# Peptides against a protein of PDB entry 5HB3, part 79

Target 1, 150 residues: chain A of PDB entry 5HB3
Amino acid sequence: RQMQDRCMSEYNQRIRNAPEGSIDPFRMACYKIIGRCDLSNRSLDGLQTDVNDWIWLQFNLARETDRSLELAGESYGLAELQASIREIGLKHFPKTAAEDTNGSFGMFFYLQILAGMFEQAIAYLYPFSYVDAVHFAIALTYYGLLRPVD

## One batch from the design tools (peptide; made by RFdiffusion4, then SolubleMPNN)

Design b1_p20_5_s2 (from b1_p20_5, 8 letters changed)
Fold by OpenDDE base, seed 4:
Structure b1_p20_5_s2 (fold): chain B 150 residues (1-150), chain A 20 residues (1-20)
Amino acid sequence: as target 1 above (150 residues)
Amino acid sequence: SSIERDTEEFGKLFAEDLAK
């Protein structure tokens, strides 16, 4: 809590006084992750990043805990991340096997799994790889993560 | 929206990754 408060105070001071782009990307990341500052912008400008970095950042920013337990005024939880992943899927990934030109379906499956979207992940994977979908479904069910669709 | 920004950012990074 003390660190969070410090980050918030520093962030507020710097964002008001510092020229745009002058804040070190690492420090900015700390403000976001620890201080929960400006969670509406979940990107690290000025830093060369890749998809893996993006994934790491999003999941570190997302909190599974109830919003009521968050000390910060801004909340960003798993539900919001899931919503983003849904939209990403709609825009950037093949919806059917026929649309798959680059074999990228696995990445979207991976994103959904990470986000706890297990039912959707299995449903998505099924038309691309029946065998894999069944195997994952069995495993997820075994661990109580997959709920049968009513 | 924040979701739209996330989607755009991911799309950019993903496209770059595919180009490698």
Scores: peptide ipSAE 0.574, ipTM 0.939, DockQ to the pose 0.860
Fold by OpenDDE base, seed 2:
Structure b1_p20_5_s2 (fold): chain B 150 residues (1-150), chain A 20 residues (1-20)
Amino acid sequence: as target 1 above (150 residues)
Amino acid sequence: SSIERDTEEFGKLFAEDLAK
């Protein structure tokens, strides 16, 4: 808590006093990750990132702090991430096996699994790979993460 | 929206990854 408060204070001071773009991207990343500063902007400008970095960042930022302590407008939780993943899927990934040109369906499956969207992930994977979908369904059911549809 | 920004950012990164 003390560290977070310090980060917030420093962040606010720098945002107010520093020219735009002059803040070290790594420092900015620290303020975002540790201090949860300015969660409305989750981009790490000035850093070379890939999809894995993006995913990592989103999951770290999506950590539920007690909503009661989050200031209005700075709430970014799992639900928001799941919503983003859903939209990402709709826009950037094949919806059916027939649309799969690059074999990227596995990536979207992976994103959904990471985001805890287990039922959706299995349903998505099923038309692409029946065997894999069944295997994952069994595994997820075993761990109590997938509710068997009665 | 936040979702739109996420989608755009992911899309950019994903496209770059696919191009490698």
Scores: peptide ipSAE 0.539, ipTM 0.934, DockQ to the pose 0.820
Fold by OpenDDE base, seed 5:
Structure b1_p20_5_s2 (fold): chain B 150 residues (1-150), chain A 20 residues (1-20)
Amino acid sequence: as target 1 above (150 residues)
Amino acid sequence: SSIERDTEEFGKLFAEDLAK
């Protein structure tokens, strides 16, 4: 908590006093990750990043806590992340096997699984790979993550 | 919105990844 408080204090001071673009990108990353500062912008500007870095950042920033418990005063939970993933799916991934031109359906399935969107993930995977969808459904059911049909 | 920003950021990174 002491480190978080320091990050928040420094962020507020620097964002107010420093010229635009003068803050070290790595320091900015620390303010976001440790201090949870400016969670409305979850990009790491000025850093060379890829999809894996993006995924890592989003899931580390997401909290399954009430807004009242958020120390930084900004709410970013699993629900918000799930909403983003849904929108990402609609815009950037194939909706059917017929639309799949680059075999990217697995990435969207992966994102949904990481976000705990298990029912949606299985339903999405089914038309692309029946066998895989069934196997994952069995596994998720075994671990109590998927509700079986009565 | 933050969702729109996430969607655009992911799209950019994803496109770059596919191009490699």
Scores: peptide ipSAE 0.567, ipTM 0.937, DockQ to the pose 0.861
Fold by OpenDDE base, seed 1:
Structure b1_p20_5_s2 (fold): chain B 150 residues (1-150), chain A 20 residues (1-20)
Amino acid sequence: as target 1 above (150 residues)
Amino acid sequence: SSIERDTEEFGKLFAEDLAK
């Protein structure tokens, strides 16, 4: 908490006093991750990042905490991340096997699994790979992450 | 919205990844 408060204080001071874009990108990342500052913008401008970095960042920023406990006033939780992943799926990933030109369906399946969207993930994977969908469904059911439908 | 920004950012990064 003390570190978070310090980060927020420093962030606010720098945002007010520093020229735009003058803050070190790594420091900005620290302010976002530790201080949870400006969570409405989850991009790390000035850093060369890839999809894996993006995934890592989103899941580290997302907190399963009660909004009332977040000192920063900005709430970014799993629900918001799930909403983003849903929209990402709608916009950037194939919806059917016929639309799959790049074989990218696996990435969206992966994102949904990471976000705990298990039922949706299996349903999505099924038309692309029946065998894989069944295998994952069995595994997820075994670990109690899927509820068997009667 | 934040979701729209996330979607755009992911799309950019994903497109770059596919191009490699």
Scores: peptide ipSAE 0.583, ipTM 0.940, DockQ to the pose 0.862

Design b1_p20_5_s3 (from b1_p20_5, 12 letters changed)
Fold by OpenDDE base, seed 3:
Structure b1_p20_5_s3 (fold): chain B 150 residues (1-150), chain A 20 residues (1-20)
Amino acid sequence: as target 1 above (150 residues)
Amino acid sequence: SSIERDTKRFGELFEKDLAK
């Protein structure tokens, strides 16, 4: 809590006194991760990152708890992350095997699984790999994460 | 929106990764 409060205080002071884009990118990252400042922007501008860094950041920023239970000044829930992943799927990943030109379907399946979007993940994987989809469905059902069809 | 920004940023990073 002390670290969060300090980060928030510094962030608020700096954004008021510093020109836009003049804050050190690494310091900004600390404000995001520790202080949870300005979570509407989750891109970490000014840092050289890759897709794995992005994935890590999103899931670390996302919280399952209600805002009232968080110590952070801003909240970013799993629901919002799931919504982003849905849009990412629509825009950047193939919908069918016929559209798959680079074999990236597994990446989207992975994102959906990480986000707890199990039903959608299995449904998505099915046309790409029937066998794998069935195996994952069985496993997820066993652990109570997937609802069986009535 | 924040979702639009996320989608755009992911796309940029993903395309960069595919180009490697």
Scores: peptide ipSAE 0.586, ipTM 0.939, DockQ to the pose 0.822
Fold by OpenDDE base, seed 4:
Structure b1_p20_5_s3 (fold): chain B 150 residues (1-150), chain A 20 residues (1-20)
Amino acid sequence: as target 1 above (150 residues)
Amino acid sequence: SSIERDTKRFGELFEKDLAK
């Protein structure tokens, strides 16, 4: 908490006083991750990142529960992340097996699973890989994560 | 929107990754 408060304080000071783009990208990342500063921008433009870095960042920023104890200045919850993943799916991933040209369906399935979108993930995977979809459905149901009736 | 930005950024990174 003390570290978070310090990060927020430093961020607020620097964002007011520093020229645009003058803040070290790694420091900016720390302000976002630790201080939860400026969560509306999650791209980290100054860093050479890949898709894995992006995924890591999003899931570290997202919070499953609004814990009253988190004095986060900005809120970015699981719901927002799920909404982003939904839109990512619509724009960047095949909708059907017939549209699959590069075998990327697994990545979208993975994103949905990470985001707790279990029902949607299974439904998505089913037309691409029946066996895998059933396998995951069984496992998720066993652990009470899949709600097939909802 | 932030969602639109996320979607765009992911797409850029994802396409780059696929090209490797």
Scores: peptide ipSAE 0.585, ipTM 0.940, DockQ to the pose 0.830
Fold by OpenDDE base, seed 2:
Structure b1_p20_5_s3 (fold): chain B 150 residues (1-150), chain A 20 residues (1-20)
Amino acid sequence: as target 1 above (150 residues)
Amino acid sequence: SSIERDTKRFGELFEKDLAK
């Protein structure tokens, strides 16, 4: 909490006194991750990142807790992340096996699983690899993460 | 929106990754 408070304080001070974009990107990353400052921008502009870095960042920023438990005024929850992943799927990934040209379906499956979107993930994977989907469904069901189909 | 920004950013990074 002390670190978070300090980050927020410093962030506010710098935002007031520094031109836009003048804050060191690494420092900005710290303010976001630790201080949860300006979570509306999760791109970390100015840093050389890849898709894995993006994934890491989103899931580290996401909180499962109620907003009331957040110390920062800004919140970014799992629900928002799930919504983003859904939209990412619609825009950037094949919807059917017939549309799969790059074999990228696995990445979207992965994102959905990470986000706890288990039912959707299995449903998505099934037309691409039904064997894998079935096996994964069995495992998820065993752990109580997948709701049984009526 | 935040979702739009996320989607765009992911797309940029993802396409870059595919190009490797």
Scores: peptide ipSAE 0.589, ipTM 0.940, DockQ to the pose 0.818
Fold by OpenDDE base, seed 1:
Structure b1_p20_5_s3 (fold): chain B 150 residues (1-150), chain A 20 residues (1-20)
Amino acid sequence: as target 1 above (150 residues)
Amino acid sequence: SSIERDTKRFGELFEKDLAK
């Protein structure tokens, strides 16, 4: 908490005193991760990152807790992340096995699982890999994360 | 919107990854 407060304070000072976009990208990343500053921008365009880095960042920034319990100045919850994952699916991943040209369906399945979108993930995976979908469905049901259909 | 920015950024990174 002390570090977070310090980061927020420093960020606020810098954004008021520095030209827009002049903050060092690594420092900006620290302000976002620790201080939860300006969470509307989660891209970190000034850094060399890959998809895995992006995934890591999004899930570290997201909070599963209710907004009312968020202690940070800005909130970014699981619901917002889930919404982003949905849009990512619509934009960048195949909707059906027939549309799959590069075998990327697994990545979207992975993103949905990470985001707790279990029912949607299984439903998505099923037409691509029946066997895998069934296995995951069994496992998720066993752990109480998926409700079976009667 | 923030969602649009996230979607765009993911797309850029994902396409780059696929190109490897």
Scores: peptide ipSAE 0.583, ipTM 0.939, DockQ to the pose 0.824

Design b1_p20_5_s4 (from b1_p20_5, 10 letters changed)
Fold by OpenDDE base, seed 3:
Structure b1_p20_5_s4 (fold): chain B 150 residues (1-150), chain A 20 residues (1-20)
Amino acid sequence: as target 1 above (150 residues)
Amino acid sequence: SSIERDTEEFGKLLEKDLAK
């Protein structure tokens, strides 16, 4: 809490006194991760990051919606993350095997699984790999995570 | 929107990753 308060204080001070983009990228990252500052912008600008860093950040920032005692001034939940992943899929990943030029379908499947989008993940994987989709479906059903599809 | 920003940033990172 003390660290969070410090981050918030510094963030507020700096945004008032500094031009946009002038804050050290590492400090900005700390403000976002610890202080949960400006969660509408979940990018780590100015830092050398990769897809794994993005994944880590998004899921760490996401909180359960039913928390009554959230200390953060802004809320960002799993539902919002799921919405982002859905849009990412539409924009950046193949829809069919015929569109798969770089073999990236597995990453989108992975993202959906991480986000708890199990039904959508299986449905997505099915046209790319029937066998794998069936195996995952069986496993997810066993754990009660997969619902019947119409 | 925040979703649009996420989509754009992820896209950049994905392209970078696939280029390796």
Scores: peptide ipSAE 0.559, ipTM 0.933, DockQ to the pose 0.806
Fold by OpenDDE base, seed 1:
Structure b1_p20_5_s4 (fold): chain B 150 residues (1-150), chain A 20 residues (1-20)
Amino acid sequence: as target 1 above (150 residues)
Amino acid sequence: SSIERDTEEFGKLLEKDLAK
């Protein structure tokens, strides 16, 4: 908590006094992750990142905390991340096997699984790979993550 | 919106990854 408060204080001072974009990208990352500062902008400008880095960042920023406990006033939880992943899917991933030109469907399946969107993930995978969808469905059901339909 | 920004950022990264 003390570290978070310090980060918040430093961030507020720097954003007021520093020119835009002058903050060290790594320091900015620390302010976001530790201090939860400016969570409305979750991009790490100035860093060479890939999709894996993005995924890592989003899941680290997302807190399953009660909104009442977030002192920073900005709530970013799993629900918001799930909403983002949904929109990402709609915009950037194929909806059908016929639309799959790059074989990227697996990445969206992976994102949905990470976000706990199990039913949606299986439903999405099914038209691309029946066998894989069934295998994952069985596994998820076994571990109690997927509710079997009657 | 924050979701729109995330979507745009992810899209850029995805395109970069697929180009590799």
Scores: peptide ipSAE 0.552, ipTM 0.931, DockQ to the pose 0.862
Fold by OpenDDE base, seed 4:
Structure b1_p20_5_s4 (fold): chain B 150 residues (1-150), chain A 20 residues (1-20)
Amino acid sequence: as target 1 above (150 residues)
Amino acid sequence: SSIERDTEEFGKLLEKDLAK
């Protein structure tokens, strides 16, 4: 907490008002992750990142806690991440097998699973791979993660 | 919105990844 407070203080003093691109991208990343600064912007500009890096960042930033207990001025929880993933799906991934041209459906399934969107993930996967969807559904049900909902 | 920014950023990264 002390470190977080310090990071936020330094960020507010030096980073927030600094010209764009003037701050070390790695330092910015530290303030983002540790200080939870400017959580509305979860992009790491200036760094060579890939999808895996993005995934890692989002899930490290997301906190599944009561907002009333959030220490940072800004909150970013699992619900917000799930909302982002839903929108990502709508924009960047095939809706049906007929729309699948590059086999990227698996990535969206993966994102949904990571975000705990199990029912939606299975429902999404089903038309692409029946066998896989059934297998995952069985496994998720066994562990009490899958709820029979629409 | 932050969600829109996330979506845009992810899209860029996804395109890059799929190009590999």
Scores: peptide ipSAE 0.551, ipTM 0.931, DockQ to the pose 0.858
Fold by OpenDDE base, seed 2:
Structure b1_p20_5_s4 (fold): chain B 150 residues (1-150), chain A 20 residues (1-20)
Amino acid sequence: as target 1 above (150 residues)
Amino acid sequence: SSIERDTEEFGKLLEKDLAK
Protein backbone atom coordinates (compact mmCIF):
# COMPACT_ATOMS: atom_id res chain seq x y z
CA ARG B 1 0.00 0.00 0.00
CA GLN B 2 2.75 2.40 0.86
CA MET B 3 4.53 1.73 -2.39
CA GLN B 4 1.33 2.06 -4.33
CA ASP B 5 0.52 5.37 -2.74
CA ARG B 6 3.97 6.63 -3.49
CA CYS B 7 3.71 5.59 -7.10
CA MET B 8 0.35 7.22 -7.49
CA SER B 9 1.59 10.41 -5.94
CA GLU B 10 4.62 10.54 -8.17
CA TYR B 11 2.60 9.67 -11.22
CA ASN B 12 0.13 12.43 -10.58
CA GLN B 13 2.93 14.87 -10.08
CA ARG B 14 4.66 13.82 -13.26
CA ILE B 15 1.61 13.99 -15.45
CA ARG B 16 1.02 17.52 -14.25
CA ASN B 17 4.53 18.78 -14.66
CA ALA B 18 5.99 16.77 -17.51
CA PRO B 19 5.17 16.87 -21.19
CA GLU B 20 3.08 13.99 -22.38
CA GLY B 21 5.22 11.06 -23.39
CA SER B 22 8.30 12.35 -21.64
CA ILE B 23 8.10 9.99 -18.69
CA ASP B 24 10.73 7.28 -18.67
CA PRO B 25 9.22 4.05 -19.98
CA PHE B 26 10.54 1.98 -17.11
CA ARG B 27 9.16 4.40 -14.60
CA MET B 28 5.87 4.35 -16.37
CA ALA B 29 5.86 0.60 -16.17
CA CYS B 30 6.38 0.80 -12.44
CA TYR B 31 3.55 3.26 -12.07
CA LYS B 32 1.28 0.94 -13.96
CA ILE B 33 2.26 -2.30 -12.30
CA ILE B 34 2.73 -1.13 -8.74
CA GLY B 35 0.62 1.98 -8.65
CA ARG B 36 -2.02 0.80 -11.08
CA CYS B 37 -1.93 4.17 -12.74
CA ASP B 38 -3.62 4.86 -16.04
CA LEU B 39 -4.72 1.30 -16.60
CA SER B 40 -6.79 2.33 -19.57
CA ASN B 41 -3.51 2.37 -21.44
CA ARG B 42 -1.76 -0.92 -20.85
CA SER B 43 0.94 -0.45 -23.43
CA LEU B 44 4.58 -0.05 -22.56
CA ASP B 45 5.63 2.50 -25.08
CA GLY B 46 9.33 2.84 -25.59
CA LEU B 47 10.10 -0.68 -24.46
CA GLN B 48 10.88 -3.66 -26.62
CA THR B 49 8.22 -6.21 -25.89
CA ASP B 50 6.90 -9.43 -27.34
CA VAL B 51 3.75 -11.48 -26.97
CA ASN B 52 5.01 -13.04 -23.77
CA ASP B 53 5.66 -9.64 -22.28
CA TRP B 54 2.16 -8.60 -23.22
CA ILE B 55 0.71 -11.67 -21.59
CA TRP B 56 2.72 -11.12 -18.46
CA LEU B 57 1.69 -7.51 -18.21
CA GLN B 58 -2.00 -8.06 -18.76
CA PHE B 59 -2.28 -10.81 -16.21
CA ASN B 60 -0.28 -8.89 -13.65
CA LEU B 61 -2.49 -5.87 -14.10
CA ALA B 62 -5.71 -7.82 -14.03
CA ARG B 63 -7.23 -8.26 -10.61
CA GLU B 64 -9.85 -10.87 -9.98
CA THR B 65 -11.00 -9.67 -6.60
CA ASP B 66 -13.25 -6.70 -6.12
CA ARG B 67 -11.19 -5.74 -3.11
CA SER B 68 -8.40 -4.61 -5.36
CA LEU B 69 -10.74 -2.14 -6.98
CA GLU B 70 -10.97 -0.28 -3.72
CA LEU B 71 -7.22 -0.02 -3.50
CA ALA B 72 -6.66 1.12 -7.04
CA GLY B 73 -7.67 4.33 -8.68
CA GLU B 74 -8.75 2.46 -11.77
CA SER B 75 -10.34 -0.88 -12.33
CA TYR B 76 -9.01 -3.61 -14.56
CA GLY B 77 -10.06 -7.12 -13.85
CA LEU B 78 -10.11 -10.56 -15.35
CA ALA B 79 -13.41 -9.84 -17.06
CA GLU B 80 -11.88 -6.98 -19.00
CA LEU B 81 -8.92 -9.08 -19.94
CA GLN B 82 -11.20 -11.85 -21.10
CA ALA B 83 -13.05 -9.37 -23.24
CA SER B 84 -9.80 -8.24 -24.79
CA ILE B 85 -8.75 -11.80 -25.48
CA ARG B 86 -12.07 -12.49 -27.12
CA GLU B 87 -11.64 -9.55 -29.44
CA ILE B 88 -8.05 -10.50 -30.12
CA GLY B 89 -9.25 -13.92 -31.14
CA LEU B 90 -11.82 -12.53 -33.49
CA LYS B 91 -9.33 -10.28 -35.18
CA HIS B 92 -6.03 -12.08 -35.19
CA PHE B 93 -6.61 -15.81 -35.02
CA PRO B 94 -8.19 -18.38 -37.29
CA LYS B 95 -11.79 -19.11 -36.49
CA THR B 96 -11.85 -22.50 -38.18
CA ALA B 97 -9.39 -25.13 -39.22
CA ALA B 98 -9.90 -24.06 -42.79
CA GLU B 99 -8.65 -20.59 -41.93
CA ASP B 100 -5.52 -21.87 -40.27
CA THR B 101 -2.61 -20.82 -42.41
CA ASN B 102 0.20 -20.45 -39.91
CA GLY B 103 -0.76 -22.76 -37.07
CA SER B 104 -1.31 -19.91 -34.65
CA PHE B 105 -4.49 -21.41 -33.21
CA GLY B 106 -2.51 -22.81 -30.32
CA MET B 107 -1.61 -19.36 -29.11
CA PHE B 108 -5.22 -18.33 -28.90
CA PHE B 109 -6.09 -21.53 -27.12
CA TYR B 110 -3.32 -20.76 -24.68
CA LEU B 111 -4.58 -17.23 -24.07
CA GLN B 112 -8.07 -18.47 -23.40
CA ILE B 113 -6.84 -21.08 -20.95
CA LEU B 114 -4.75 -18.54 -19.09
CA ALA B 115 -7.74 -16.26 -18.83
CA GLY B 116 -9.95 -19.01 -17.45
CA MET B 117 -12.06 -19.18 -20.58
CA PHE B 118 -12.06 -22.96 -20.45
CA GLU B 119 -15.26 -23.80 -22.25
CA GLN B 120 -14.45 -21.41 -25.04
CA ALA B 121 -10.90 -22.67 -25.25
CA ILE B 122 -11.97 -26.28 -25.64
CA ALA B 123 -14.62 -25.39 -28.15
CA TYR B 124 -12.08 -23.42 -30.10
CA LEU B 125 -9.43 -26.11 -30.09
CA TYR B 126 -11.76 -28.95 -31.01
CA PRO B 127 -11.87 -28.41 -34.77
CA PHE B 128 -8.10 -27.93 -34.91
CA SER B 129 -7.13 -30.88 -32.76
CA TYR B 130 -9.81 -33.24 -31.59
CA VAL B 131 -7.46 -35.33 -29.51
CA ASP B 132 -5.95 -32.39 -27.70
CA ALA B 133 -9.32 -30.84 -27.06
CA VAL B 134 -10.61 -34.05 -25.53
CA HIS B 135 -7.53 -34.42 -23.37
CA PHE B 136 -7.82 -30.91 -22.04
CA ALA B 137 -11.53 -31.30 -21.53
CA ILE B 138 -10.98 -34.37 -19.41
CA ALA B 139 -8.34 -32.65 -17.35
CA LEU B 140 -10.34 -29.49 -16.85
CA THR B 141 -13.39 -31.49 -15.89
CA TYR B 142 -11.40 -33.41 -13.34
CA TYR B 143 -10.36 -30.19 -11.66
CA GLY B 144 -13.86 -28.79 -11.80
CA LEU B 145 -12.96 -26.09 -14.26
CA LEU B 146 -15.10 -27.39 -17.08
CA ARG B 147 -18.74 -28.22 -16.71
CA PRO B 148 -19.68 -31.59 -18.10
CA VAL B 149 -22.33 -31.51 -20.74
CA ASP B 150 -25.01 -34.20 -20.52
CA SER A 1 -11.49 1.78 -26.27
CA SER A 2 -9.01 -0.06 -24.13
CA ILE A 3 -9.99 -3.30 -25.80
CA GLU A 4 -9.29 -1.84 -29.18
CA ARG A 5 -5.90 -0.69 -28.01
CA ASP A 6 -5.16 -4.10 -26.57
CA THR A 7 -6.19 -5.75 -29.79
CA GLU A 8 -4.05 -3.48 -31.87
CA GLU A 9 -1.03 -3.84 -29.65
CA PHE A 10 -1.31 -7.59 -29.46
CA GLY A 11 -1.71 -7.75 -33.19
CA LYS A 12 1.53 -5.92 -33.73
CA LEU A 13 3.33 -8.17 -31.32
CA LEU A 14 1.84 -11.27 -32.85
CA GLU A 15 2.90 -10.23 -36.32
CA LYS A 16 6.38 -9.63 -35.07
CA ASP A 17 6.47 -13.00 -33.39
CA LEU A 18 5.14 -14.85 -36.41
CA ALA A 19 7.71 -13.19 -38.59
CA LYS A 20 10.52 -14.90 -36.71
Scores: peptide ipSAE 0.559, ipTM 0.933, DockQ to the pose 0.807

Design b1_p20_6_s2 (from b1_p20_6, 11 letters changed)
Fold by OpenDDE base, seed 1:
Structure b1_p20_6_s2 (fold): chain B 150 residues (1-150), chain A 20 residues (1-20)
Amino acid sequence: as target 1 above (150 residues)
Amino acid sequence: MEKERLQEWYEKLKPFGYKK
């Protein structure tokens, strides 16, 4: 808690008082990751990042903390991330095999799996790749992550 | 995936990193 408070203080101070262009983006990234500063802006500005970095950041920041204990009044947990993934799916990914022009369905499947949306992920994958969906379903069931329907 | 394709995905996903 003390570390988080310090991070927040330093982050806010730098954002408000630092001359433009003088802020070390890596330091700011550390504040965001470790201190969970400015959870409304879950991006690493000023750094060369790719989609994998973006994914990594979202999942690392998504922590189930008791909302009552969150200092900044900002809550960002798995539920919020899952909601974002759903929105991403609706906006950017094919809903049916007929809509799939670029084979992008795998990325959405991957995002859903990472977010623990196993049932939804399998259901989504099934019309695109039956064989893969079955294999993943078997594996997830084996590890107790997918509940078989009785 | 090609670097260009990854970048396209990044640009599409980036807005979802901001609280609306």
Scores: peptide ipSAE 0.527, ipTM 0.914, DockQ to the pose 0.812
Fold by OpenDDE base, seed 3:
Structure b1_p20_6_s2 (fold): chain B 150 residues (1-150), chain A 20 residues (1-20)
Amino acid sequence: as target 1 above (150 residues)
Amino acid sequence: MEKERLQEWYEKLKPFGYKK
């Protein structure tokens, strides 16, 4: 808690008071990743990042921490991430094979799998590629991650 | 994916990294 408070204090001081362009983006990244500072802004500003970096950051920050040690108003867990992925799907990914123009369905399937949304992922994939969906379903079932219907 | 395509995806997804 003491470390977290110190990190938050330093983070806020720098973000508000540091001269423009003087902030070390790597140091700020450390505050966000290690200190979990400012969970309402899960981005690495000032760094050249791509979609893979973004995905990595979201999943690494989505942890169940001791809420008693969390700063007031800041919580970010798997449930919130899953909700975000659902919204991403609705906004940016095809709903049916007919809507798929660029073969982007695989990315959404991937995001759902990473988030543990296995049933939804298989259901989503099936109309795009039934063979792949069946293969993944078999594998997930074997490992006890997918609940088969009786 | 091309670097530009990756950047495009990043820009699309970045808003979801912020609390509502």
Scores: peptide ipSAE 0.519, ipTM 0.914, DockQ to the pose 0.822
Fold by OpenDDE base, seed 2:
Structure b1_p20_6_s2 (fold): chain B 150 residues (1-150), chain A 20 residues (1-20)
Amino acid sequence: as target 1 above (150 residues)
Amino acid sequence: MEKERLQEWYEKLKPFGYKK
């Protein structure tokens, strides 16, 4: 807690007083990851990152925490992340097998699984790969993670 | 996945890391 508070304090001080681009990007990363500073900007700017790093960061920062306990009144939880993934799906991923030209459906399936959107993930995968959908459904059911779709 | 393709995905997903 003390470390988080210190990170937040330093982050706020530097972001207000330092010229743009003058702050060490690694230090900024530390503030974002450890201090959970500026949850509205979940990006590691200035670092050589890829899509895997992006995914990791989003999930790492997502917390199921009481909003009253969040510093500065900012909250970012699984629900917000799931909402983002839904939007990503709508914008960038095929809705049907007929729309799939590059096999990208697997990435969206992966994102949904990571976000705990199991029912939606299986439902999405089914028209693209029946066999895979069934296999995952069995596995998820075995672990008590899959619920019947209404 | 090709490095270029990964970068394209990163660019597409990056905007969703910001609160609306």
Scores: peptide ipSAE 0.531, ipTM 0.916, DockQ to the pose 0.818
Fold by OpenDDE base, seed 5:
Structure b1_p20_6_s2 (fold): chain B 150 residues (1-150), chain A 20 residues (1-20)
Amino acid sequence: as target 1 above (150 residues)
Amino acid sequence: MEKERLQEWYEKLKPFGYKK
């Protein structure tokens, strides 16, 4: 907690007082990742990043925290991430096999799996690839991650 | 995955890294 408070203090001081363009983006990234500063902005600005870095950051920052200990608006957990993934799916991914033009369904399946949305992931994959959906369903069931509907 | 394709995905997903 002491370290987190120090990170937050330094982060806030720099964002408020530093001249434009003088902030070290690597230092700011450290505050974001280690200190979990400014969870409303889960991006590494000023750094060359790709989609993998973005995904990594979102999932690393998604933690179950006691909301009573967090400032308003700083809560970011698995539920929020799952909600974001649902929105991503609605906006950017095909809903049916007929809508699939570039085979992007795999990326959305991947995101859902990472977020623990196993039932939804399998249901989504099924119309695109029956065989793959069955294989993943078997594997997830084996590890106790998929709850079969009674 | 091609660099261009990765960049396109990044641009699409980046807005979701901000609290609404």
Scores: peptide ipSAE 0.517, ipTM 0.913, DockQ to the pose 0.798

Design b1_p20_6_s3 (from b1_p20_6, 13 letters changed)
Fold by OpenDDE base, seed 5:
Structure b1_p20_6_s3 (fold): chain B 150 residues (1-150), chain A 20 residues (1-20)
Amino acid sequence: as target 1 above (150 residues)
Amino acid sequence: SEKERLQEFYNLLKPFGYKK
């Protein structure tokens, strides 16, 4: 908590005193992750990141324990992220193998896995490749990530 | 179009700071 408070203090000081865009991107990342500073901006400008980095960041920023302390406005947590992924799936990815024209089902499967939507990911994958779905289900179960089906 | 589809995709993730 002491470290977090210090980060908040430093962030506020730099926001007030530093020219726009002059803050070290890595320092900014630390302020966001550790200090939970300015979480309305969930991007890391000036850093080269990929989808894995992005997802990692979202998982860390989506901690619900601090949501009550964040801005009273719209806060995007894990639930909101997952809802967005679902919406993306409905609009931009095939529902069945018959709809798959470019093999993009794998990408949506990957996004769901990254977003922690394990059960949904397996269910989605099954009609495209039941063998792969079973293999992933076994693996996820082994690591305690997949909930048992009734 | 593909361009429109991709733009919609990015818009959905924009609140989460997704950048191309």
Scores: peptide ipSAE 0.098, ipTM 0.642, DockQ to the pose 0.210; fails the geometry check
Fold by OpenDDE base, seed 1:
Structure b1_p20_6_s3 (fold): chain B 150 residues (1-150), chain A 20 residues (1-20)
Amino acid sequence: as target 1 above (150 residues)
Amino acid sequence: SEKERLQEFYNLLKPFGYKK
């Protein structure tokens, strides 16, 4: 991509000529998303973002391999992201309704859904809210995102 | 509150690259 090459060149030039963090946040976002520059920093400082923006960004940044192996790279990146989400779940979210004192189970459910972890999300939600789990399972099945059990 | 839950959620994501 010609645009990617330009982004890389501009990024390299700015990194050499300016202090770190002096680049405009939107420009930095462009360099990361289009130019694949400095992907070790996966946060965008100075931008108004929410969890939806974050997960979208992570999915885009997950493509770290060469273009010829982009599909494989995306799959690998997604797997790493999902692994991170699992880690968050293990450390910080309730496993059962009895452990849920703050009603935070819904947040972890939401995070799993955003990451495409549909089966795991439904399984997680089930002990907290049977009715909701069934409803989501039906919906996900309808859209072909959940494999029905024969 | 929902606001508190969201803040907690964001805090959990910070180590994994999320920054508001």
Scores: peptide ipSAE 0.077, ipTM 0.659, DockQ to the pose 0.318
Fold by OpenDDE base, seed 2:
Structure b1_p20_6_s3 (fold): chain B 150 residues (1-150), chain A 20 residues (1-20)
Amino acid sequence: as target 1 above (150 residues)
Amino acid sequence: SEKERLQEFYNLLKPFGYKK
């Protein structure tokens, strides 16, 4: 808590006093992850990251609101992240094999897996590749990641 | 190509805060 408060204080001070974009990106990451500062800005400017890093960040920023004790000024939940993934899917990815003109279904499958949307990912993959869907379902079940009941 | 697909994927994530 003390560390979080310090991060918030430093963040606010630097935002007010530092030139735009002059803050160390690693320090900024600390402010966001530890201090929960300015979570509306979910990007880490100045850092070279891939999709895995991005998802990792989103998971770290996503804290379940169940802790009424979180004194952070801003919060972001896993449900919100998953809602964003669903939105991407609805807007940009095929729903059936017939709609798949460029073979992009695998990318959305991967995105859902990264976001922990395992059941939805398998359900989505099934009409595109039955065999792959079954294999992933078995694997996810083995590791306790797939819920057995719909 | 896979490269093109990945780039497209990253572009899709950009509005949701992803920056490469």
Scores: peptide ipSAE 0.072, ipTM 0.654, DockQ to the pose 0.299
Fold by OpenDDE base, seed 3:
Structure b1_p20_6_s3 (fold): chain B 150 residues (1-150), chain A 20 residues (1-20)
Amino acid sequence: as target 1 above (150 residues)
Amino acid sequence: SEKERLQEFYNLLKPFGYKK
């Protein structure tokens, strides 16, 4: 709590006093992860990150807690994460096999699965790989993660 | 770590045709 409060204090001071974009990116990352500061911006500006880093960050920032119980007063739930993944999918991933030039459909499938977007993930995978989609659908249904279609 | 777990999942998807 003390560390978090310190992070909040430092963040507030720096954001008010420092020129725009002058805060050290690593320090900013600490403010977000530990201090839960400015969670409306879920990007780590100024840092080289890959998809795994991004996913790791999103899940760390995601917290299914009541805001009243959040120490920093900021929360980021699963719903927001799912919305972000949907948005990323629309912008950066192929919609059809014909559009897929990089084979990146698997990554988006991966993101959706991690976020618990099982129905969407299967629906997305289906046009790329019928067999794989069916296999995953069966497995997910078996474990009660996928809602059966009547 | 969470990152390690994610890497495991990433590895599971490699056979599905994803190329980084």
Scores: peptide ipSAE 0.024, ipTM 0.503, DockQ to the pose 0.047

